# Peptides against a protein of PDB entry 8YR4, part 77

Target 1, 309 residues: chain A of PDB entry 8YR4
Amino acid sequence: PRGSPALQLVVLICLGLMGLERALNVLVPIFYRNIVNLLTEKAPWNSLAWTVTSYVFLKFLQGGGTGSTGFVSNLRTFLWIRVQQFTSRRVELLIFSHLHELSLRWHLGRRTGEVLRIADRGTSSVTGLLSYLVFNVIPTLADIIIGIIYFSMFFNAWFGLIVFLCMSLYLTLTIVVTEWRTKFRRAMNTQENATRARAVDSLLNFETVKYYNAESYEVERYREAIIKYQGLEWKSSASLVLLNQTQNLVIGLGLLAGSLLCAYFVTEQKLQVGDYVLFGTYIIQLYMPLNWFGTYYRMIQTNFIDMEN

## One batch from the design tools (peptide; made by RFdiffusion4, then SolubleMPNN)

Design b2_p15_2_s2 (from b2_p15_2, 11 letters changed)
Fold by OpenDDE base, seed 2:
Structure b2_p15_2_s2 (fold): chain B 309 residues (1-309), chain A 15 residues (1-15)
Amino acid sequence: as target 1 above (309 residues)
Amino acid sequence: MEEERERLRELLRSE
């Protein structure tokens, strides 16, 4: 935000909070590992109680599990409201100023309400795209890289390789299947609009339909349009289930391979029982934001198309 | 007729 030092400071604080979220994503599994190791070693209650209390506090800051956002993420989101409002208002004022610079001939050829609606959609799409990139996509990619580095340095190069292959395959399949699904969704939306247009046209011509006693004909024509829509809706929904199942299989195979390798190294006394629990916890934690990656990717594509139009 | 068509499209869009 150029021109407001206060909003620049808020952006810097939000970036600092994002860095803290990345640190929490590493620390929470580490503290959970330490609890399991202390329990295995039958450590003194005071050491265990301190580690558990610290873990619960870090988990409160992080959030997660049942779709709950953590304190740090909520604080970041709260602070970002002012930055978003400033950015939206600036884009709206730029568009509005540009609309006033356009020729009278351009204004006479267009409906003012349609132009404003296009401007509002464009502003929302730009601001939405920026927020999704900065707060969802970039942090998720950073967490994957941090995870690969962590497992490569503190476990073994084989664990880093498993995470790298699993996440690379997951991202690639998510993109490919999401692009494939986009065809079914476009076809569904086109048929939905066509079905709705037929219903609206039939209801607007109600007098003509009544004059010809054509109500049964219009109902049957609408039924056929609904059946065609439902056939495309089924393909769209089934393709979503296929995406989710493919993602689950990739993560499941990565979790299986890494868990077996962890278990093997624990039997050889190269790793502790807590390290097995850390691996499982950390992989599940990396998976949670990735589950939404297909949705974010599609939103990004939609927002780009809405910005070009 | 066109204004009523647009109003009906807006009403059906707001639901």
Scores: peptide ipSAE 0.000, ipTM 0.342, DockQ to the pose 0.033
Fold by OpenDDE base, seed 5:
Structure b2_p15_2_s2 (fold): chain B 309 residues (1-309), chain A 15 residues (1-15)
Amino acid sequence: as target 1 above (309 residues)
Amino acid sequence: MEEERERLRELLRSE
């Protein structure tokens, strides 16, 4: 935002908060490791209680689940509302100005309601795309890279390789299966619209249907359209279950390989019991935002298509 | 009739 120093400061604060979220994603597993090690060593209660309190505070700042429920994430989202509103308004005004620069022939050939709907779609698609890229996709990729670096430096190169292979396979399969399932979803939506249009046309022609006693024929045509829709809906839903199961399998195999390697190094006294718990906790933390990556990718693709039309 | 059909189709596409 070139026009407001206050909004530029808010963007810088939001970027700082994003950096803090990445730091918390590393620190929370480390503090959990430290708790397990202190418990194993039978450390004094005061040291344990301080480490537990610090862990719970860091966990409150980080949040849990989809990465949007932590205090830092909520504060970032709250501050971003003003930036989003400014960006939306600027895009809307640019589109509106451009529409006024278009020829009178262009305006006479189009319905004003259609033009406004195209403008609203374009603005929503651009602002949505930017929000998903900046707050979901880029941070998730950064967390993966930070995780690979962390495990490569502090554990062993083999742990970094396991995380790299697991996350690369996960992302690749997520993209490929999401693109594959998008065909079924498009076919489903097209058939849904055709089924709705048929129902509307039948109801708007109610008098004609009554005149020809064609009610049974229209009901049967509607039943056939529903059966075709349900066949596509089943393919769409089954493809989603397949995506989720494939993702779960990849993470499960990565967790298994890394957990066995951690357990082996703990038995060899090269790692502590807390390091085993850290690995499991960190992989689960990487998995939580990645579970939604297929949804983000689909939303990005939809917003690109809606911006080109 | 045709204009009302188009308006109803547009309303059902916007939901």
Scores: peptide ipSAE 0.000, ipTM 0.353, DockQ to the pose 0.033
Fold by OpenDDE base, seed 4:
Structure b2_p15_2_s2 (fold): chain B 309 residues (1-309), chain A 15 residues (1-15)
Amino acid sequence: as target 1 above (309 residues)
Amino acid sequence: MEEERERLRELLRSE
């Protein structure tokens, strides 16, 4: 944001909070490992209690996955409201100014309400795209890279390779299946709008329908439109289940391979019991944001298409 | 879950 040093500072604080979230994503599993090791070693209560308290505090800062946003994420989101409002207003004013620069012939050829609706979609799409890229996509990719580096350095190169292959396969399949399912979703939404339009048109023409005693005919036409919609809805929903199942299978196979390897290294006394727990906890933690990656990818694609129209 | 969260986001965008 050029022109407001206060909003620049807020952006820097938000970037700092994003860095802190990445640090928490590494620290939380490490502290959980340390608790398991201290319990295994029958360590003194004071050391255990301090480590548990620290873990719970770090977990409060991080949050509990898909259902509970952490304190740091909530604080970042709160601070970002002002930046988003400033950015939205600036984009809206730029679009509005550009609309006033367009020829009278262009304005006479379009309904003013349609132009405003395109402008509102365009602004929402740009601001949404930026928010999803900066706060969801980039952080998730960073967490994967940090995870690969961490496991490669502190465990073995084989663990880093398993995580790399698992996450690369997960991302690739998520993209491919999301692109495939987007066709069914678009068809569903188009048919939903057509079904709704038919109902509205029938009700607006109520007098004409009544005059011709065509109520049964309009009901049957509406039924056919609903059946067609439900057939597309089923394809959309079934494709989502397939996406979720594919994602679950990839993570499950990665977790299996890595857990077996970790268990083997623990039996060889190369790793501790806490390291097994760390691996499982960290993989599950990487999975939580990745589960939404398909949604983020689709939102990005939709926002690009809405900017081109 | 993902569709419900999208429906919730679409609902929260329409308000």
Scores: peptide ipSAE 0.016, ipTM 0.556, DockQ to the pose 0.086; fails the geometry check
Fold by OpenDDE base, seed 3:
Structure b2_p15_2_s2 (fold): chain B 309 residues (1-309), chain A 15 residues (1-15)
Amino acid sequence: as target 1 above (309 residues)
Amino acid sequence: MEEERERLRELLRSE
């Protein structure tokens, strides 16, 4: 935002908070490891209590599994509202100005309300896309890279490889299954709109339907449209369950391979018991934002299609 | 989970 130094400062603070979230995603599992090790070693209560208090504080800053519930994430989201509003308004004004520069012949050939609705969809799609990329997709990819580096440096290259293969397979399958699923969702939405249009048309023409005693016929046509919709809805929902199950299977296999390897290294006294707990908690922590990656990918794809139309 | 969040986003867009 070139015109407001205050908004530039807010953007810099938001970027700093994003960096802090990445640091918290590494630190929280480390502190949890340290608690487990201190408990195993029967460490003095004062050291344990300090580490537990620090862990709970870091966990409060990080938040729960969805990334959106943490204090740092909520503060970032709150600060970003003003930047988003400024950006949206600027894009809307640019489009509105450009629409006024267009020829009278262009305006006479189109319904003004339809043009505005296309412009508003275009602006919301661009601003939405940018927000999803910057705040959800890029951070999640960064956390994966940081995780691979962390496990490669502090555990063994084999752990980094397991995480790399697991996350690469997870992302690839998520994209492929989401693209496949998008066909069923489009068909469902088209049939929903057609079913709704039939219901609205029947209700708007209720006098004609009553005049011909065609109420039973219209109800049966509506039932057929609902059954057809439900058949497409089932395919859409079943494809989502398949996506979630495929994702769960990939994470489960990665967790199995890594946990067995970690357990082996603990038995050889190369790793501590806390390191086993760290691995499991860190993989689950990486999984939580990735569970929504299919939704983000689909939303990005929809926003691109809505920008082209 | 994805369906609940999509419902939550549709609910939050309708407010």
Scores: peptide ipSAE 0.019, ipTM 0.590, DockQ to the pose 0.088

Design b2_p15_2_s3 (from b2_p15_2, 10 letters changed)
Fold by OpenDDE base, seed 4:
Structure b2_p15_2_s3 (fold): chain B 309 residues (1-309), chain A 15 residues (1-15)
Amino acid sequence: as target 1 above (309 residues)
Amino acid sequence: DEALREELLALLRSE
């Protein structure tokens, strides 16, 4: 944000908090590993209690596997409200100024409510896009990269390769299936709007429908529109289930391969029992934000298309 | 008529 040093400082603090979230995503599994190792070694209570207390504190800061409920994430979201409001207002004013620069013929061809709706959609789309990119997409990609580096350095190159292949396949399939799904969702939304418009037009023409006793005809036409909508809704919902199952299968295979390899290395005394727990915990932790990646990618695509229209 | 259409369309979008 140009023009307010206070908002620039808030952005820097939010970026710092995002960096802290990335550090927590590595530290939480490490501390959990250390607890398991200390329990296995029957370490003294004082060392164990300190490590457990530190783990719980780090877990409170992180806020479970989704990262959305952690103290750091909540603090970031709270601080970002002012930046979002500034960005929204700036986009709204830019759109409004652009609308005033448009020809009188453009304004006469559109209803004032439609123009305001375009402005509101445009503002929401841009602000939403930026928020999803900065706070969900980029952090998730960073966590994957950090994970690959961490596993490659502290475990074995094979673990880094498994995570790399799993996450690359996951992201690729998520993109491809999301693009495929977006066609069904657009068709559904178009048919929903058409069905709603037909219902509204029938109700606005209620007197005419009554005069011609055409109620049964309008109901049947509405039924046909609903059936057509439900057919598209089913395709959209089924495609979402297919996406989720594909994602779950890829993560499941990655977790299986990595867990078996980790178990093997533990049996060979190259890794500790805590390292097995770390791997599983870290992969699950990577999976939780990735589950929403398809939604974020779709929102990005939708917002780009809504800005182009 | 148009205002009622927009209001009904707005109500249908808020659900």
Scores: peptide ipSAE 0.000, ipTM 0.361, DockQ to the pose 0.039
Fold by OpenDDE base, seed 5:
Structure b2_p15_2_s3 (fold): chain B 309 residues (1-309), chain A 15 residues (1-15)
Amino acid sequence: as target 1 above (309 residues)
Amino acid sequence: DEALREELLALLRSE
């Protein structure tokens, strides 16, 4: 934000907190590993109690596996409110000024309420897009990279390769299936708008419909439009289930391959039991934000299309 | 999960 040093400082603090969240995503599984190892070794209570207390404190800072409920995430979200408001107001004023520069012919051809709705959608789309990019997409990609580096350095190159292949395949399939689904969603939205328009037209012409006793005919036409809509809705929803299941299968295969390899190395005494728990915990932590990646991609794609129009 | 977020986003677009 140009012109407010206070808001610039808040942005820097929010970026620092995002870095801290990434560090916590690595540290929490490590401390959990250490607890499992200490329990396995029957370590003294003082060492165990300190490690457990430290783990619980780090877990409080991190929050749940989505990262959205942790103290650090809540503090970041709280501080970001003022930055979001500043950005929204700036975009709204830019759109409003641009609307005043448009030709009288453009304004005469459109209802003022439609113009305001386009402006509000434009503002929400831009500010939403920026927030999703900064707080969801970039952090998720960073956590994947950090994970690949961590497993490659501290476990074995094979673990880093499994995570790399699993996440690359997951992201690629998510994009491809999401682009395929976009066709069904567009068809559904077009049919929804057409069904709504027919209902509005029938209700606006209510007197004419009643005069001709055509109520049953209009209800049947509306029923046919609903059935057609539901057929498209089913395709959209079924394609979503297919996406989610495909994502689950990719993660499941990666978890299986890595867990079997980890179990093998534990049997060979090259890794500890806690390392098996760490791998499983870390993969599950990566999966939680990735489950939403398809939604983020669709939102990004929709908002870009809405900005070009 | 994704359905709930689409519904939340649809709600946020309708407000």
Scores: peptide ipSAE 0.019, ipTM 0.603, DockQ to the pose 0.086
Fold by OpenDDE base, seed 2:
Structure b2_p15_2_s3 (fold): chain B 309 residues (1-309), chain A 15 residues (1-15)
Amino acid sequence: as target 1 above (309 residues)
Amino acid sequence: DEALREELLALLRSE
């Protein structure tokens, strides 16, 4: 936003808050580890109470680990409203100005309401895409990289490798299965539109249907279209369940491998009980935003296709 | 989270 120093400052504050969210994602598991270790060692109440109070405060700032419900995330979202509105208005005005430069023949061939709907869809697509890239995709990838670095530096290199392999396999399978399921969703949407068009055509031709006593025939054709739609809907829904189950299996295998390795190192007195709890907590924390990654990837892909058309 | 999912699903149905 080159024209407003106030909005530039808000962007810098939002970037600072995003950096703070990344720091909280590392600190919260560390403080939780420290609580477990202090409880195991039967540490004095004053040290334990300070660590618990600090943990609860950090957890309030972080929220549920999805980055959507924490105080820092809410403050970022609140401050970003003005930046989003400025960006949206700028895109809308650019589209509107471009529409006025188009030929009279182009305008005469289209309804004004369709032109405005295209402009609104274009604006929403660009602003949505930007928000999802900046606030969901990039932070999630950053948290994964930070996690790999943390486990590689402060744990054995094998933990960093397990997290790397688990997250890489999760992301790869999420992309591949999402691309595979996109064909079922497109087929479903095409059949939904065809079923809707048939219902509209039947209702618009109501007088003709009554004249020929064809009501039972139109109902049967509509039933056949619904059955065909439901067959495609089932494939779409079943493919989503398969995606979610595949994701759950990959995370489960990573959690199993890492938890067994943690337990082994605790038995060898190389790690503490708190380090076992830290690993489990951190992996679950990385999983929470990744559950939405397939939705974000699909939305990004759709928005790119819609911008090219 | 559910509200955002429903809003995203509603946006994806309106397109």
Scores: peptide ipSAE 0.014, ipTM 0.506, DockQ to the pose 0.104
Fold by OpenDDE base, seed 3:
Structure b2_p15_2_s3 (fold): chain B 309 residues (1-309), chain A 15 residues (1-15)
Amino acid sequence: as target 1 above (309 residues)
Amino acid sequence: DEALREELLALLRSE
C-alpha cells in the first residue's frame, strides 16, 4: 500500500502477528510436552497449574482446528479488512480506468453487464489470491521450515530429516496429483457450462419446443448431458479422494517413522515421555494447514491461467 | 474438509 502510512503500519502489524502465530505453533506443543512431563514426574500442583494455565492461554491465542479461529488469527483478519478494501478499490479503479481507455469498438461488441462481471471476477480473484498466498501459503511453508529447524536442534538430526523428507514428499505428491486432477476438473467445468447452456437455450426457445411438442426430446438431451457431467464429476471427486488418501499415507508414514524413533530414544532415556507427545502433536499441527496446500496450488494455477487470457 | 474447501473457494469466488 504505497501512499498511506497508516495502512503500511497495519501491514507491518499483520506481519508481526503472522510471526507471533509461528511462535505459538512452536510454543503450544512445548507447553503440552511440559505438562506431560510434570504429570509423569508427579510435580507439585502449583507448578502444574501454572503450566496448564499458560498452555490454555497460548492455545486460546493460537486457536484450534483450522488455524483461523484463534485470537491472533482473528485480530489479523480484522486488521487486514482495511488493507483488503484498499487493495480491492485500487484494483477496481485501475480496471475501470483501463476500460475507459479501451476503444469504442470493444465496448460496442460487449454488453456492459458482461464487462462489469468480468471486472468484478478479475478483481475478486486477484485480491483473494494475494491474500491467500500471503496468509496461508507463506505461513505454511514457514511453519515447515521452523519445524525442521526445531526438530534438528532440540531432538536429533534424524527427526529433522524425517520431517524434511515427509514434507518434501507430501508437497511434491500434492503438486503432481493436483496437476493431474486439474485436467478432470477442467473437463467437468466445461461439461457443466455446456449442460447449463443447453438448458438455457431450451428454455429461451420454449415456444418453439412447445410448437413442435419436443419437450420429451429436450428432457432426454438434458438427461444425457447430466449423465455425462456426473461421469466427469465422479472422476473429479475420485481424484480428490486419491489426493487426500495419498497425503494421509505420506503423513502417516512420517508420523510412524518419527514416533518409533522417538519411542526408541525415550527407552534409551535420551528423551522424555513429553517429547513423544510433542512430536505427534507438532506433526499433526503441521498436517492441518498442508491439507489446504492442494487447493492453494490449484487457486494459484487457475488465476495464472485467467491472467494469461 | 475438501468439500468445505471447495465451498469456501466457491464463496471466495462469489464474493
Scores: peptide ipSAE 0.016, ipTM 0.596, DockQ to the pose 0.088; fails the geometry check

Design b2_p15_2_s4 (from b2_p15_2, 9 letters changed)
Fold by OpenDDE base, seed 3:
Structure b2_p15_2_s4 (fold): chain B 309 residues (1-309), chain A 15 residues (1-15)
Amino acid sequence: as target 1 above (309 residues)
Amino acid sequence: SAELYAQLRALLNSE
């Protein structure tokens, strides 16, 4: 935010905390590996207890991954409240000033409640998109890149390749299936609005409907609109299940390929048992934020379309 | 996960 050095410092601290979350996402699996290796070697209790305590502390800082209730994530979210409020207020004031610059003819053609609703939607969409891009998309992409680098350097180039291919295929299929799904969602939303408009029109014309004893006819027409809506809702919901299943299959295949390769290298004594556990833990940790990527990509597309209008 | 999905769905249904 230009103009407040205090808010700029808070943004820099939030970026630093995001960097710390990325470091924790690598360190937590490493410490978990070390515990498994120490257990396998029957290491002294003091070394094991120290490593377990350190792991639990790092896990407390990390939480359950991206969007979890971890201490670092909570601290980041807490500090970001002031930045979000500043951004929201600035967008709201820009929209409000722009509304006052519009012609009287534009204002006379619209209800005040509709204008305020457009302003509130615009503010929420922009603020939501910015927070989402900064705190979910960018960190998730960074975690994938860090994961590829880590596996390529500390395991074998084959592990880095498996993660790269798995994540690239996952992202590509997520985009393609989400774009396909967006058509069904738009059709559903259009039919929802039409069904709602019909219900409102019937209720506003209640006296006329009552005068003609047309209540049964209006109810039947509303029922037909609901059935049509539910048919589109089913297509939207079924397409979501297909997306989730496709995502699960891609991650499952990546996990299978990498786990088999890791098990093979453990049998050849090139990797330790803990490295097998690390790979599985890290892939599952990458999967958690990616599961939301399809919902997120759609939100980005919708907000871009709404900004073009 | 469910709360984030509910918030995102609320944000997307507010459109």
Scores: peptide ipSAE 0.010, ipTM 0.432, DockQ to the pose 0.107
Fold by OpenDDE base, seed 1:
Structure b2_p15_2_s4 (fold): chain B 309 residues (1-309), chain A 15 residues (1-15)
Amino acid sequence: as target 1 above (309 residues)
Amino acid sequence: SAELYAQLRALLNSE
């Protein structure tokens, strides 16, 4: 933010906390591996108890990963409130000033309440988009890169390749299937607005409808509009299930291939039992924020569609 | 997930 050194310092602290979350995403699986290895070796209780206590403390700081209710994530969210409010207010004032610069003819054709709702949707859209890019997209991409590097250096190049192929395929299919779904969602939203407009027009002309005894005709036209809407809603919902199932299948295949390879290397005494648990835990940690990615990418596209209208 | 989307839409519409 230009003009407030205090808010710039808060942004730098939030970026530092994001770096700490990336470090925790690597350390938590490592400490869990070390617990499993110490249990397998029947290590002395003092060493085991210290490692378990350290793991639980790190897990408290991390929570469930990126976007979870962990202590570091909550502290980041708390500090970011002032930056979000500053950004929101700046976007709202820019939209409001732009609306006042628009021609009188544009304003005379629209109700003031509709204009304010467009401005509010636009502000919420841009602020939500920025928060999503900074706190979910960039961290998730960083965690994938860190994961590929970590598995390539400390396990084998084959593990790094499996993670790379799995995550690249997951991201590519998520984008392609989401872009395909956007057509169904646009059609659904257009039909929803048309159905609502018909209901409002019929109710505003209630006296005319009553005079001609056309109540049954208006109800039947509204029913036909609902049936058309529900047909588009079903296509949108079915396409979402298909996306979720495709994502689950890609992660399942990556987890299967990597888990079988890890189990094989444990049987060959090249890896320890804890390394098998580390791989499974780390892949699940990468999957959780990626599931949010598909949701927010859809939200971003919706917000852009709602700004174009 | 569809539930996560519904919760996020509810959160965004409740402000």
Scores: peptide ipSAE 0.015, ipTM 0.485, DockQ to the pose 0.089; fails the geometry check
Fold by OpenDDE base, seed 4:
Structure b2_p15_2_s4 (fold): chain B 309 residues (1-309), chain A 15 residues (1-15)
Amino acid sequence: as target 1 above (309 residues)
Amino acid sequence: SAELYAQLRALLNSE
């Protein structure tokens, strides 16, 4: 944010907290591994109790790995409120200024309430996009890269390759299937707006509808519009389920391949039992933000589609 | 999930 050194400092603190979240995403699985190894080795209670207490504290700071429930994430979100408000206000003023630069013919062809709703949707869309990019996309990509490096260095190049292939395939399929879904969502939103417009026009012309006893005809036309909307909504919802299942399948296959490989290396005494648990825990931790990624990327695409209309 | 999307859309529309 240009013009407020205080907000720039808050952004830097938020970036520092995001870096801390990345460190926690590596440390939490490592400490969990260490607990499993200490339990396997029948280590003394004092060492185990210290490691467990440290793990629980780190897990409290991290939260569920979803990026929304941890103390660090909550503190980041709290500090970001002022930055979001500044960004939102700036985008809103830019949109409002741009609306005033548009031709009188454009304003005369649109109702003031529709123009304001477009401005609000535009502001929410851009602010949502920025927040999503900064808090979900970039951190998730960083966690993937850190994961590939970590598994390649401390396990074997094969684990880094499995994570790389799994995450690359997940991201690629998420983008491709989401772009495919965007067509169904555009059609759904267009039909929703058309259905709403018909309902509004029928209600605004209530006296005319009453005069012609056309209530049954207007209700039937509205029913047909709802059925057409529901057919498009079903395609949108079914395509969402397909995306979620595709994502789940890719992560499941990556987890299976990596878990089998970990189990094999544990049987060969090249890895410890804790390393198997670390791999599974870390992959699940990567999956949770990625599952949100598919949801937010769709939200972003929706907001972009809603700006094009 | 669709519910999480609906909740997030409700949150984004309530702000």
Scores: peptide ipSAE 0.014, ipTM 0.461, DockQ to the pose 0.088; fails the geometry check
Fold by OpenDDE base, seed 2:
Order: C-alpha cells, then sequence, then structure tokens
Structure b2_p15_2_s4 (fold): chain B 309 residues (1-309), chain A 15 residues (1-15)
C-alpha cells in the first residue's frame, strides 16, 4: 500500500509474524522430542519442568494442535484487518470508477441492483483470494519445504525422501481428483439451476396449471428433476469422500513407511525414542494445513469461474 | 464481465 507508511509497517510486522509461525512449526516438535527423551532418561525434575513449560508456551504461540488458532496467528489476523479493509476499499473504488466509465447503453440494459451485486462479488472474490494465497498457500508450501530440509539434514536422507514423495503425491492427487470432481459439481449446479427455473415457471403459471388440472403432471415433472439432481449430488458427495479417503491413504502410507523406518533406526540405536515421536508429530502438523488445501483449491477455482461470469 | 475480470487481474498484478 503506497499511500500509508503505517499500513506498510503493519504488512512488514505481519510478514515477520508469518516467519515466526514457521519457526514455531519446527521448534514445537523439537521441544516435544526433548520432553520424551528427558522422560526416557529419567532426567532431573528441574530440567524436565523447564522444557515442559517452554513447550507449553511455544504451543500457545503456535496453536493448531487443539483446533484452536494460536496467539501469533490471531495477532497476525488482527493486524491484517486494516490492510484487508484498505485493499477492499481500493478494489471497490476502482470497480465503482470503472462502472461510471461504462456506456449509458450498458447501464440501461442492467438493473442497478445487479450492477452492485457484481461489484460486491468481485471485491469479495479478490480480497478472499489474496488473503487465502498469502496466509494459507504460501505458508503451507514453505512448511513442506522446511520439513523436507529439516528431515534431510537431521535425519537420514530416506526420511526427507519419504516426506517429499508423500507431500508431492498428496498435492498431485488433491489437484487431479479436485479437477475431476469439478465436472460433477458443475453438472450438479446446472441441474439445480434448471430444477429451480422449472419450479419458478410452474409457480408463475399457477393459474394456467389450475385451469388445465395439470397439478399431478407438474409434481411428477418436478419429482423427475429432483431425482436427476440427487443422482448428480450423490456423484459430487461420493467424489468428495473418495478425495478424503485418497488423501487419508497417502498420509497413512507415508506415516507407516516413515514410522517403520524410524522404529528400525531406534532399534539400531541410530535414533532416540524422542525422534520417533518427533516424526509422527511433525507429519501430523504438516497434514493439518494440507487437509484444508483441497477445500481452498475448490474455492480458488470457484472464485475464478465466478469472476469470469 | 470480461472487462471487470481484466481490471481485477490488472489490479492484482499492480500491488
Amino acid sequence: as target 1 above (309 residues)
Amino acid sequence: SAELYAQLRALLNSE
């Protein structure tokens, strides 16, 4: 935002908080590992209590594990409200200025309420997409890269390879299955609109339907349209279950392969018991943002399609 | 509107 040095400072603080969140995603599993190792070694209470207190404090800053947002994420979201409002207002003013530059013939062909609805949808779609890209996509990709580097440097190269293959396969299958599902969702939406249009036309022509005693015919026609819709809805819902199950299988196979390999290296005394817990904890932490990725990829595609219309 | 989409895309590229 070139017009306000205060908003530029807020953006820099938000970027700093995003960097801190990435550091916490590495530190929290490390401290959890250290607790498990200290418990296994029967370490003195003072060392254990300090490590546990530090872990709980870092976990409060991070959040995520309990489904709650962390303090750092909440602070970032709070500071970003002013930036989002500035961007939204800028987009709204540009859309409004453009609407005033359009020909009188275009305005006479459209209802004022339709024009405002197009402007509101456009603004909401852009601000939603920007916030999603900055706060969900980029950080998730960064966490995956940091995870691969961490496991490749501090574990055997085989762990980095398992994480790389698991995450790459997860992302690829999520994209491919989501694109495949988009066909079923488009067909469902088209049939829903057609079913609604038929119901509206039947209700607007109610007097004519009564005059011809065609009520039973219109009800049966509506029933057939509902059955066609439900057949497409079932395909859409079943394809979502298939996506979720495919994602669960990929993560399950990656977790199985990595956990077995970690257990093997612990039996050979190359790794500690805490390193087994670290691997499981870190993979689960990577999975949590990725579970939302399939929903968000659909949201991106829908918002792009809605902007093209 | 294709024109509105083009302007929104230009806006996203200008920030």
Scores: peptide ipSAE 0.000, ipTM 0.319, DockQ to the pose 0.020

